# Ledger of designs, part 8: peptides against a protein of PDB entry 4Y8H

Target 1, 196 residues: chain A of PDB entry 4Y8H
Amino acid sequence: TSIMAVTFKDGVILGADSRTTTGAYIANRVTDKLTRVHDKIWCCRSGSAADTQAIADIVQYHLELYTSQYGTPSTETAASVFKELCYENKDNLTAGIIVAGYDDKNKGEVYTIPLGGSVHKLPYAIAGSGSTFIYGYCDKNFRENMSKEETVDFIKHSLSQAIKWDGSSGGVIRMVVLTAAGVERLIFYPDEYEQL

## One batch from the design tools (peptide; made by RFdiffusion4, then SolubleMPNN)

Design b2_p24_1_s3 (from b2_p24_1 with A2E A4E E22R N23F)
Fold by OpenDDE base, seed 4:
Structure b2_p24_1_s3 (fold): chain B 196 residues (1-196), chain A 24 residues (1-24)
Amino acid sequence: as target 1 above (196 residues)
Amino acid sequence: AEAEAAAAAAAAAAAAAAAATRFL
């Protein structure tokens, strides 16, 4: 897996590859690793497909219950629920999660939850097996308050490089853009991003 | 011999479980 989330001028963009593996085999070429837990709160998933789906389903349920009682949760609240689940179950989970969300008060926010269930608020985060190849690229090319187009380009180049080196990453690049205007899903195919 | 057989069985079970698990 290669996943990332990037804050920008108008919100946050989540990005992911689409490969799922089973041992040495590609089990699915078109997996959706970008999972909605609330209207404008999403996560990127890495690790066990089952573990990360179960965590996301539990968080979605908790945020639905929260919404019914208290109104729309913050991205920080969602990250706290993910953190508790990942930390309490760390011995039985293989999960690396990036939580990203948009609200009018806090704008775009990113929280990374690596193995072990710590939580880190960052201007951008990268995770999964492919992320190891792109730390140096992302550090050199990330800028705060980029445009939507600059941020899409940054994510596309970053994930293209991760996919190039990581045998566990590939397929399409999916993005989710979270802004005041709403939610937008993007998709980029190999024929476009392999030439970068 | 029993400890080595148990370790080999645990390693084989872990490898089989890892091969059946889908990873992102």
Scores: peptide ipSAE 0.490, ipTM 0.792, DockQ to the pose 0.661; fails the geometry check
Fold by OpenDDE base, seed 2:
Structure b2_p24_1_s3 (fold): chain B 196 residues (1-196), chain A 24 residues (1-24)
Amino acid sequence: as target 1 above (196 residues)
Amino acid sequence: AEAEAAAAAAAAAAAAAAAATRFL
């Protein structure tokens, strides 16, 4: 897996590859690793497909219950729910999560939750097996307050490089853009991003 | 012989579980 989330001028963009594996085999080429937990709060998933789906489903339920009682949760609240689940179940989970969300007060926010269930707020995060290959690229090329287009290009180039080196990453690049205007889903195919 | 059979069964079960697990 290669996943990332990047804050930008108008919000946040999540990005992911789409490969799933079962042992040495590609089980699915077009998996959606970008999962909605609330209208403008999403996560990137790495690790066990089953574990990360179960965690995201539980978080979605908690955020629906929260919304019914208190109104729209913050991205920090969502990250806290993910953290509790990942930390309390760390001995039985293989899950690496990036939580990203947009609200009018805090704008775009990113929280990374690695194995073990710690939480870290960052201007951008990268995770999964492919992330190892792109730390240097991301550090060099990330800028605060990029445009939407600059951020899409940054994610596209970053994930293209991760996929190039990581045998566990591939397929399409999916993105989710979270802004005041709403939610937008993007998809980029190998014929486009392999030439970058 | 019984310990070897138990170890082989455990290894086969672990391999089957690993083959059923999907990773992202």
Scores: peptide ipSAE 0.486, ipTM 0.791, DockQ to the pose 0.762; fails the geometry check
Fold by OpenDDE base, seed 3:
Structure b2_p24_1_s3 (fold): chain B 196 residues (1-196), chain A 24 residues (1-24)
Amino acid sequence: as target 1 above (196 residues)
Amino acid sequence: AEAEAAAAAAAAAAAAAAAATRFL
């Protein structure tokens, strides 16, 4: 897996590859690793497909319940629910999660939850097996307050490089853009990003 | 023979578990 989330001028963009593996085999080429847990709160999933789906489903349920009682949760609240689940179940989970969300008060926010269930708020996060190849690229090319187009380009180039080196990453690049205007899903095919 | 059969069964179970688990 290669996943990332990047804060930008108008919100946040999540990005992911689409490869799922089973041992040494590609089980699915077009997996959706970008999962909605609330209208403008999404996550990137890495690790066990089953574990990360179960966690995301539980978080979605908790945020629905929260919304019914208290109104729309913050991205920080969502990250806290993910953190509790990942930390309390760390001995039985293989999950690396990036939580990203947009609200009018806090704008775009990113929280990374690595193995073990710690939580880190960052201006951008990268995770999964492919992320190890792109730390140096991301550090050199990330800028705060980029445009939507600059941020899409940054994520596309970053994930293209991760996919190039990580055998566990590949397929399409999926993105989710979270802004005041709403939610937008993007998809980029190999013929476009492999040339980068 | 029993220890070898148990080790082979454990290796087969681990391989089957790895083959049943999908990773992102």
Scores: peptide ipSAE 0.477, ipTM 0.785, DockQ to the pose 0.829; fails the geometry check
Fold by OpenDDE base, seed 1:
Structure b2_p24_1_s3 (fold): chain B 196 residues (1-196), chain A 24 residues (1-24)
Amino acid sequence: as target 1 above (196 residues)
Amino acid sequence: AEAEAAAAAAAAAAAAAAAATRFL
């Protein structure tokens, strides 16, 4: 897996590859690793497909219940719910999660939750097996307050490099753009990103 | 022989369970 989320001028963009593995084998399955937990709060998933789906489903339920009682939750609230689930169940979970969201007050925010259930707020985050190959690229090329287009290009190039080196990453690059204007889903195919 | 067969069966079951687990 190669996943990332990047804050930018108008919000946040999540990005992911689509490759899955089954044990030591590459599964011929295209998976959506970008999961909605609220209208403008999403996560990137790495690790066990079952564990990360179960966590995301529980968080979605908690945020729906929160919304019915208190109104729209913050991205920090969502990250706190993910943190509690990942930390309290760390001995039984293989989950690496990036939480990202947009609201009018806080704008785009990113929280990374690695194995063990710690939480880290960052301007951008990268995770999964492919992330190891792109730390240097991301550190050199990330800028705060990029445009939407610059941020899409940054994510596309970053994930392309991760996929090139990580045998556990590949397929399509998916993105989710979260802004005041709404939610936008993007998809990029190998023929486009492999040339980068 | 039975203990070795039981260990091999447990290892095969664990490998099959690991092979059934999907990772992202």
Scores: peptide ipSAE 0.473, ipTM 0.779, DockQ to the pose 0.718; fails the geometry check

Design b2_p24_3_s1 (from b2_p24_3, 7 letters changed)
Fold by OpenDDE base, seed 2:
Structure b2_p24_3_s1 (fold): chain B 196 residues (1-196), chain A 24 residues (1-24)
Amino acid sequence: as target 1 above (196 residues)
Amino acid sequence: DEAARAAAEAAAAAAAAAAATLRV
């Protein structure tokens, strides 16, 4: 897996490859690793497909309950729910999660939750087996307050490089754009991103 | 040896379970 989330001028963009593996074999070429937990709060999933889906489902339920009682949760609140689940179950979970969300007060925010259930707020985060290949590229090329187009290009180039080197990453590049204007899903195919 | 056979069967079952795990 190669996943990332990037804050930008108008919000946040999540990005992911789409490969699911079982051992050395590709089980699914077009997996959706970008998972909605609230209208403008999403996550990127890495690790066990079952574990990360279960966690995201539980978080979604908690945020629905929260919304019914208190109104729309913050991205920080969502990250806290993820953190509690990942930390309390760390001995039985293989989950690396990036939480990203947009609200009018806080704008785009990114929280990374690595194995063990710590939580870190960052201007951008990368995770998954492919992330190891792109730390240097991302550090060099990330800028705060990029445009939407610059951020899409940054994510596309980053994930393209991760996929190139990581056998556990591939397929399509999916993105989710979260802004005041709403939610937008993007998809980029190998014929495009392999040429970068 | 029955114990060795049981251990091999358990190892094969564990390997099969690991191979069946989907990862993202």
Scores: peptide ipSAE 0.406, ipTM 0.748, DockQ to the pose 0.566; fails the geometry check
Fold by OpenDDE base, seed 4:
Structure b2_p24_3_s1 (fold): chain B 196 residues (1-196), chain A 24 residues (1-24)
Amino acid sequence: as target 1 above (196 residues)
Amino acid sequence: DEAARAAAEAAAAAAAAAAATLRV
């Protein structure tokens, strides 16, 4: 897996490859690793498919209950719920999660929750097995307050490089854009991003 | 050898467990 989330001028963009593996075999070529937990709070999933799906489902239900009682949760609140689940169950989970969300007060925010259930707020985050290949690229090329287009290109190039080197990453690149304007899903195919 | 069979069974169990886990 190669996943990332990037804050930008107007919000945040999540990105992911789409490969699911079982050992050395590709089990699914078009997996959706970008999962909604609230209207404008999403996560990127890495690790066990089952574990990360279960965690995301629990968080979604928690945030639905929260919304009914207190109104729209912050991205920080969502990250806290993920953290509690990942940390308290760390002995039985294989999950690396990036939480990203947009609200009018905090704008785009990114929280990374690596194995073990720590939480880190960052301007951008990368995770999954493919992320190891792109730390240098991302550090060199990330800028704060990029445009939507610049951010899409940054994610596309980053994930393309991760996919190039990581046998556990591939397929399509999916993105979710979270802004004041709403939620937008993007998809990029190998014929496009392999040429970068 | 019983040791070789135990090792083969352990390897088969590990392979089966790995095959049962989908990873993203």
Scores: peptide ipSAE 0.408, ipTM 0.747, DockQ to the pose 0.634; fails the geometry check
Fold by OpenDDE base, seed 1:
Formats: sequence, structure tokens, C-alpha cells
Structure b2_p24_3_s1 (fold): chain B 196 residues (1-196), chain A 24 residues (1-24)
Amino acid sequence: as target 1 above (196 residues)
Amino acid sequence: DEAARAAAEAAAAAAAAAAATLRV
């Protein structure tokens, strides 16, 4: 897996490859690793498919309950729920999650929750087995307050490089854009990103 | 949240019982 989330001028963009594996075998080529937990709060999933799906489902339910009582949760609140689940169950879970969300007060925010259940707020985050190949590229090329187009290109180039070197990453590049205007899904195919 | 932790633990136990693990 190669996943990332990037804050930009107008919000946040999540990105992921689409490969699912079992051992050395490709089980699915077009997996959706970008998962909604609230209208404008999403996550990127890495690790066990079952574990990360279960965690995301619990968080989604918790945030729906929260909304009924207190109104729309912040991205920080969502990250805290993920953290509690991942930390308290760390001995039984294999999960690396990036939480990203947009609200009018805080704008785009990114929280990374690596294996072990710590939480880190960052301007951008990368995770999954492919992320090890792109730390240098991301550090060199990330800028704060990029345009939507610049951010899409940054994510596309970053994930393209991760996929190139990580046998556990591949397929399509999916993105979710979260802004004041709403939610937008993007998809990029190998014929485009392999040439970068 | 105790209810969320208990639910996550149960889900993790069920996932660990799977003969094959899919990874993302």
C-alpha cells in the first residue's frame, strides 16, 4: 500500500493506490482504500484489510452518534476516536491509518495514526509499504498552501514513485478532495502515472 | 470510549481467526 493526505490552500486531498495482496499474490487490483467516516472526514487505510475496515466502521458509527448529540465533529475528534481504537487494541490490530478532514474553522487537517496507535498532526502524511520510497521526494516537493492542481500533481507523482518501487502497491491512483465546495473523487490509471 | 474499544477488540479477534489475511 501507498497512501497519503495533503493539506492545501482550499482543504485536503487524500490519495491511495488500489492493490490488495495476500502474501506475495495480488488479490485485488482496484481496492478502494479511501474510506468515508463522515461527510468531510475520510481516512486512508493500510495494513490488514479486515482490521482497517472494522475500525473505520466503528469510527463512522461513533461520529454519527456524536453528530446526533453535539453536531458535526472536528477532524481532531475523528482522529481521537481512531487513536483510542488503534492504541487500546494494538496487540490485536494491524492498522496504519491517515485521517483527513475539512471544516470551515480548521480548514484541511491531516492526522497520521501509525501501527501502535500514536497520533500525529501534520501538514501532510504518507504511509504504507510504498511510503518508504517517497519520503525524500515528498520532503523536497511539498509546499504549504498549494493549489488544487499542484496538490493533485504532487500526490500523483509521489504515489507513482511509490508504486514503481513497492511490489505491494499498484493499480489505479484514487484521490478524494475535501473542500468547502464539497467532496470530489478522482481516479488516475497506469497509462498516465507510469510515465511520470 | 469503552464501547468502541470493546467492539474493536471483538473485530480484531474475528479478523485474527481468518485463515488468509488480505493486506492493503
Scores: peptide ipSAE 0.344, ipTM 0.735, DockQ to the pose 0.354; fails the geometry check
Fold by OpenDDE base, seed 3:
Structure b2_p24_3_s1 (fold): chain B 196 residues (1-196), chain A 24 residues (1-24)
Amino acid sequence: as target 1 above (196 residues)
Amino acid sequence: DEAARAAAEAAAAAAAAAAATLRV
């Protein structure tokens, strides 16, 4: 897996490859690793497909209950729910999650939750097996307050490089854009990003 | 949240029972 989330001028963009593996075999080429837990709060999933889906489902349910009692949760609240689940079950779960969301008060926010169940707020985050190949590229090319187009290009180039080197990454590049204007899903196919 | 913890434990048990581990 290669996943990332990037804050930008108008909000946040999540990005992911689409490969699912079982051992050395490709089980699915077009997996959706970008999962909605609330209207403008999404996550990127890495690790066990089953574990990360289960965690995301629990978080979604919790945030629905939260909304009914307290109104729309913040991205920080969502990250705290993920953190609690990942930390308390760290010995039984294999989950690396990036939480990203947009609200009018906090704008775009990114929280990374690695296997240990710690939580880190960052201007951008990368994770998954492919992320090891792109730390240097991302550090060199990330800028704060990019445009939507610049951020899409940054994610596309970053994930393209991760996919190139990581056998566990591939397929399509999916993105989710979270802004005041709403939610937008993007998809980029190999014929486009393999040439970058 | 104890309910969330219990649900996570149940989810972990269900995931562990899967015959094949899929990874993302």
Scores: peptide ipSAE 0.324, ipTM 0.723, DockQ to the pose 0.351; fails the geometry check

Design b2_p24_4_s1 (from b2_p24_4, 10 letters changed)
Fold by OpenDDE base, seed 1:
Structure b2_p24_4_s1 (fold): chain B 196 residues (1-196), chain A 24 residues (1-24)
Amino acid sequence: as target 1 above (196 residues)
Amino acid sequence: AAAAAAAALAEALARARAEGKVRV
């Protein structure tokens, strides 16, 4: 897996590959690793497919209940719920999660929750087995307050490089753009990103 | 609510472990 989330001028963009593995083998399955937990709060998932799906489902339910009582939750609140679940169940979970969201007050925010259930707020985050290959690239090329187009390009190039070297990454690159204007889903195919 | 969510997670995780180890 190669996943990332990047804050930019108008909000945040999440990105992910779609490859699925079973043990040491590539599974013949395309997985959507970008999961909605609220209208403008999403997560990137790595690790156990089942574990991360269960966590995301619980967070989604929690945030729905929260909304009914208190109104729209912040991205920080969502990250706190993820953190609590991941930390309390760390002995039984294999989950690496990036939480990203947009609201008018806080704009785009990114929280990374690695194995063990710590939480870190960052301008951008990368995770999954492919992320190890692109720390240097991302550090060199990330800029704060990029345009939407610059950010899409940054994510596309970053994930393309991760996929190139990580056997556990591949397929399509999916993105979710979260801004004041709404939610937009993007998809890029190998014929495009392999040429980068 | 958090405790109930944690219990639901534990059950979901147990079911997930019984299924094939699909990874993302």
Scores: peptide ipSAE 0.333, ipTM 0.785, DockQ to the pose 0.311; fails the geometry check
Fold by OpenDDE base, seed 4:
Structure b2_p24_4_s1 (fold): chain B 196 residues (1-196), chain A 24 residues (1-24)
Amino acid sequence: as target 1 above (196 residues)
Amino acid sequence: AAAAAAAALAEALARARAEGKVRV
């Protein structure tokens, strides 16, 4: 897996490859690793497919209940719920989660929750087995307050490089853009990103 | 609420692991 989330001028963009594996075999080429937990709060999933799906489902349910009682949760609130689940169950989970969301007060925010259930607020985060190959690239090329287009290109190039080096990453590149204007899903195919 | 969520998670994880070790 190669996943990332990047804050930018108008919000945040999540990105992911789409490969799932069982051992050395590709189980699915077009998996959606970008998972909605609230209207403008999403996560990127890495690790166990089962574990990360279960966590995301519980968080989604929790945030639905929260919304009915208190109104729209903040991205920080969502990240705290993920953190509690991941930390309290760390001995039984293999989950790396990036939480990203947009609201009018806080704008785009990114929280990374690595194995062990710590939480870190960052301007951008990368994770998954492919991320190890692109730390240097991302550090050199990330800028704060990029445009939407610049951020899409940054994510596309980053994930393309991760996919080139990581046998556990591949398929399509999916993105979710979260802004005041709404939610937008993007998809990029190998014929495009392999040439970068 | 957190305890109930943790229990639900444990059950979901048990079921999901029985389906196979798929990684993302």
Scores: peptide ipSAE 0.328, ipTM 0.744, DockQ to the pose 0.325; fails the geometry check
Fold by OpenDDE base, seed 2:
Structure b2_p24_4_s1 (fold): chain B 196 residues (1-196), chain A 24 residues (1-24)
Amino acid sequence: as target 1 above (196 residues)
Amino acid sequence: AAAAAAAALAEALARARAEGKVRV
């Protein structure tokens, strides 16, 4: 898996490859690792497919209940719920989660929750087995307050490089753009990103 | 509430583990 989330001028963009594996075998080539937990709060999933799906489902349900009682939750609140679930169950879970969201007050925010259930707020985060190959690239090329287009290109190039080196990553690159304007889903195919 | 959530998660995880070791 190669996943990332990047804050930018107008919000945040999540990105992911689409490969799932069972041992050394590709189980699915087009998995959606970008999961909605609220209208403008999404997560990137790495680790156990089942574990991360279960966690995301619980968070989604919690945030729905929260919304009915208190209104729209903050991204920080969502990250806190993820953190509690991941930390309290750390001995039984294999989950690496990046939480990203947009609201008018805080704009785009990114929280990374690695294995063990710590939480870190960052301008951008990368995770998954492919992330190890792109720390240097991301550090060099990330800029704060990029445009949407610059951020899409940054994510596309980053994930392309991760996929190139990580056998557990591949397929399509999916993105979700979260801004005041709404939610936009993007998809990029190998024929495009392999040439970068 | 936290305990109930933890129990629900544990059950969900147990079910998920039974479905196989697919990784993302």
Scores: peptide ipSAE 0.326, ipTM 0.738, DockQ to the pose 0.335; fails the geometry check
Fold by OpenDDE base, seed 3:
Structure b2_p24_4_s1 (fold): chain B 196 residues (1-196), chain A 24 residues (1-24)
Amino acid sequence: as target 1 above (196 residues)
Amino acid sequence: AAAAAAAALAEALARARAEGKVRV
């Protein structure tokens, strides 16, 4: 897996490859690793497909209940729920999650929750087995307050490089753009990003 | 509320583990 989330001028963009594996076998080529937990709060999933999906389902349910009682949750609140579940169950879970969201007060925010259930707020985050190949690239090329187009290009190039080197990553590149204007889903195919 | 969520997660994880180890 190669996943990332990047804050930019107008909000945040999540990105992911689409490959799933069982051992050395490619189980699925077009999995959606970008999961909605609230209207403008999403996550990127790495690790156990089943574990991360179960966690996301519980968080989604919790945030629906929260909304009914208190109104729209912040991205920080969502990240805290993920953190609690991941930390309390760390001995039985294989989950690396990036939480990203947009609201009018806080704008785009990114929280990374690695194995063990710690939480870190960052301007951008990368995770999954493919992320090890792109730390240097991302550090050199990330800029704060990029445009939407610059951020899409940054994520596309970053994930393309991760996929190139990581046998556990591949398929399509999916993105979710979260801004004041709404939610936008993007997809990029191998014929496009392999040439980068 | 957190305890109920944790129990639901444990059950969901148990079902998920029974289905096999697919990784993302």
Scores: peptide ipSAE 0.322, ipTM 0.747, DockQ to the pose 0.336; fails the geometry check

Design b2_p24_4_s3 (from b2_p24_4, 8 letters changed)
Fold by OpenDDE base, seed 2:
Structure b2_p24_4_s3 (fold): chain B 196 residues (1-196), chain A 24 residues (1-24)
Amino acid sequence: as target 1 above (196 residues)
Amino acid sequence: AAAAAAAARAAALAAAAAAGKTRV
């Protein structure tokens, strides 16, 4: 897996590859690793497919319950729910999660939750097996308050490089853009991003 | 010999279990 989330001037963009594996077998070429937990709060998933799906489902439930009682949760609240689940179950879970969300007060926010269930708020985050190949690239090329287009290009180039070197990553690049205007899904195919 | 066989079996089972997991 290669996943990332990047804050930008108008909100946040999540990005992911789409490969799912069972051992050496590519079980799914077009997996959606970008999972909605609330209207404008999403996550990127890495690790066990079953574990990360279960965690996201539980978080979605908690955020629905929260909304019914208190109104729309913050991205920080969502990250806290993920953290509790990942930390309390760390001995039985293989999950690396990036939480990203947009609200009018806090704008775009990113929280990374690595194995072990710590939580880190960052202007951008990368994770998954492919992320090891792109730390240097991302650090050199990330800028705060980029445009939507600059951020899409940054994510596309980053994930393209991760996929190039990581055998556990591949397929399409999916993105989710979260802004005041709403939610937008993007998809980029190998014929495009492999040329970068 | 018995300890080595048990260790080999445990390793094989762990490898088989890992190979059966679907990962993202």
Scores: peptide ipSAE 0.502, ipTM 0.803, DockQ to the pose 0.348; fails the geometry check
Fold by OpenDDE base, seed 3:
Structure b2_p24_4_s3 (fold): chain B 196 residues (1-196), chain A 24 residues (1-24)
Amino acid sequence: as target 1 above (196 residues)
Amino acid sequence: AAAAAAAARAAALAAAAAAGKTRV
């Protein structure tokens, strides 16, 4: 897996490859690793397919319950729910999660939750097996307050490089853009991103 | 044989999925 989320001028963009594997076999080449847990709070999933699906489903349930009682949760609240699940069950879970969301008060926010269940708020995050190949590229090329187009290009180039070197990553690049204007899904195919 | 290889792959995928060994 290669996943990332990037804050930008108008909000946040999540990005992911689409390969699911079982050992050396590609089980699914067009997986959706970008999962909605609330209207403008989404996550990137890496690790066990079953574990990360279960965690996301539980978080979605908790955020629905929260909304019914207290109104729309913040991205920080969502990250806290993910953290509690990942930390308390760390001995039985293989999950690396990036939480990203937009609201009018906090704008775009990114929280990374690695295997241990710690939480780190960052201007951008990368994770999954492919992320190890792109730390240097991302550090060199990330800028704060990029445009939507600049951020899409940054994610596309970053994930293209991760996919190139990581056998567990591939397929299409999916993105989710979260802004005041709403939610937008993007998809980029190998014929485009492999040439970058 | 291509058919035997396909069947073996399908069986391996099914077994790994049932054991929760599919990865994202």
Scores: peptide ipSAE 0.463, ipTM 0.790, DockQ to the pose 0.803; fails the geometry check
Fold by OpenDDE base, seed 4:
Structure b2_p24_4_s3 (fold): chain B 196 residues (1-196), chain A 24 residues (1-24)
Amino acid sequence: as target 1 above (196 residues)
Amino acid sequence: AAAAAAAARAAALAAAAAAGKTRV
């Protein structure tokens, strides 16, 4: 897996590859690793497919319950729910989660939850097996307050490089853009991103 | 209620861990 989330001028963009593996085999070529937990709060999933799906489902349920009682949760609240689940169950989970969300007060926010269930608020985060290949690229090329287009290009180039070297990453690049204007899904195919 | 919710979450995570060796 290669996943990332990047804050930008108008919000946040999540990005992911689409490969799922079972041992040496590609089990699914077009997996959606970008999972909605609330209207404008999403996550990127890495690790066990089953573990990360279960965690996301539980968080979604909690945020629905929260919404019914208190109104729209913050991205920080969502990250806290993920953190509790990942930390409390760390001995039985293989999950790396990036939480990203947009609200009018806090704008775009990114929280990374690596193995062990710590939580880190960052301007951008990368995770998954493919992320190891792109730390240097991302550090050199990330800028705060990029445009939407600059951020899409940054994510596309970053994930393209991760996919190039990581056997557990591949397929399409999916993105989710979260802004005041709403939610937008993007998809980029190998014929486009392999040439970068 | 919080303890019951935590137990339900733990059970759901345990059930998920028993699923196949599929990785993302």
Scores: peptide ipSAE 0.454, ipTM 0.796, DockQ to the pose 0.332; fails the geometry check
Fold by OpenDDE base, seed 5:
Parts: structure tokens; sequence; C-alpha cells
Structure b2_p24_4_s3 (fold): chain B 196 residues (1-196), chain A 24 residues (1-24)
């Protein structure tokens, strides 16, 4: 897996590859690793497919209950729910999660939750087995308050490089854009991103 | 010898179970 989320001028963009594996077998080449937990709060999933799906489902349920009682949750609240699940169950989970969301008060926010269940708020985050290949590229090319187009290009180039080196990553690049205007889904195919 | 065989079988089962996991 290669996943990332990047804050930008107007919100946040999540990105992911689409490969799912069972051992050396490519079980699904078009997986959606970008999962909605609330209208404008999404996550990127890495690790066990079953564990990360279960965690996201539980978080979605908690945020629905929260909304009915208190109104729209913040991205920080969502990250806290993910943290409690990942940290308290760390001995039985293989899950790396990036939480990203947009609201009018906080704008775009990113929280990364690695295997240990710690939480880190960052301007951008990368995770999954492919992320190890792109730390240097991302550090050199990330800028705060990029345009939507600049951010899409940054994510596309980053994930293209991760996919190139990581045998556990591949397929299409999916993105989700979260802004005041709403939610937008993007998809990029190998014939486009492999030539970057 | 019996303990070594049991350990080898347990390791093989654990490896097979790990290989059957679906990963993202």
Amino acid sequence: as target 1 above (196 residues)
Amino acid sequence: AAAAAAAARAAALAAAAAAGKTRV
C-alpha cells in the first residue's frame, strides 16, 4: 500500500493506490482504500484489509451517533476515536490509518495513526509499505497552501514513485478532495502516472 | 524430536495463516 493525505489552501486531499494482496497474489487491483467515516471526514487504510475495514466501520458508527447528539464532529474528534480503537487493541490489530477532514473552522487537517496507535497531527502524511520510498521526495516537494492542481500533481508524482518501487502497491491512483465546496473523487490510470 | 516436530508444524501453520491474510 501507498497512501497519503495533504493539506492545501482550500482543504485536504487524500490519495491511495488500489492493490490488495493475499501473500504474493494480487487479490484485487482496483481496491478503494479511501473510506468515508463522515461527510467531510475520510481515512486512508493500510495493513490488514479486515482490521482496517472493521475500524473504519466502528468509527463511522460512532460519528453518526455523535452527530445525532452534538452536531458535526471535528476531524480531531474522528482521529481520537480511531486512536482509542487502534491503541487499546494494538496487540490484535495490523492497521495504519491516515485521518483527513475539512471543516469551516479548522480547514483541512491530517492526523496519522501508525501501528502503535499514537496520533500525529501533520501538514501532510504518508504511510503504507510504499511510503518508505518517497520520504525524500515528499520532504523536498511539499509546500504549505498549494493550489488544488499543485496538490493533485504532488500526490500523483509521490504515489507514482511509491508504486514504482513497492511490489505491494499498484493499480489506479484514487484521490478524494475535501473542501468547502464538497467532496470530489478523482482517478488516475497507469498509462498516465507511470510516465511521470 | 517430538517437540521439534511440533514447533515446526506450528511455524508452518502460522506461516500459512499469514500468507492467507488480505492486505491493503
Scores: peptide ipSAE 0.495, ipTM 0.799, DockQ to the pose 0.349; fails the geometry check

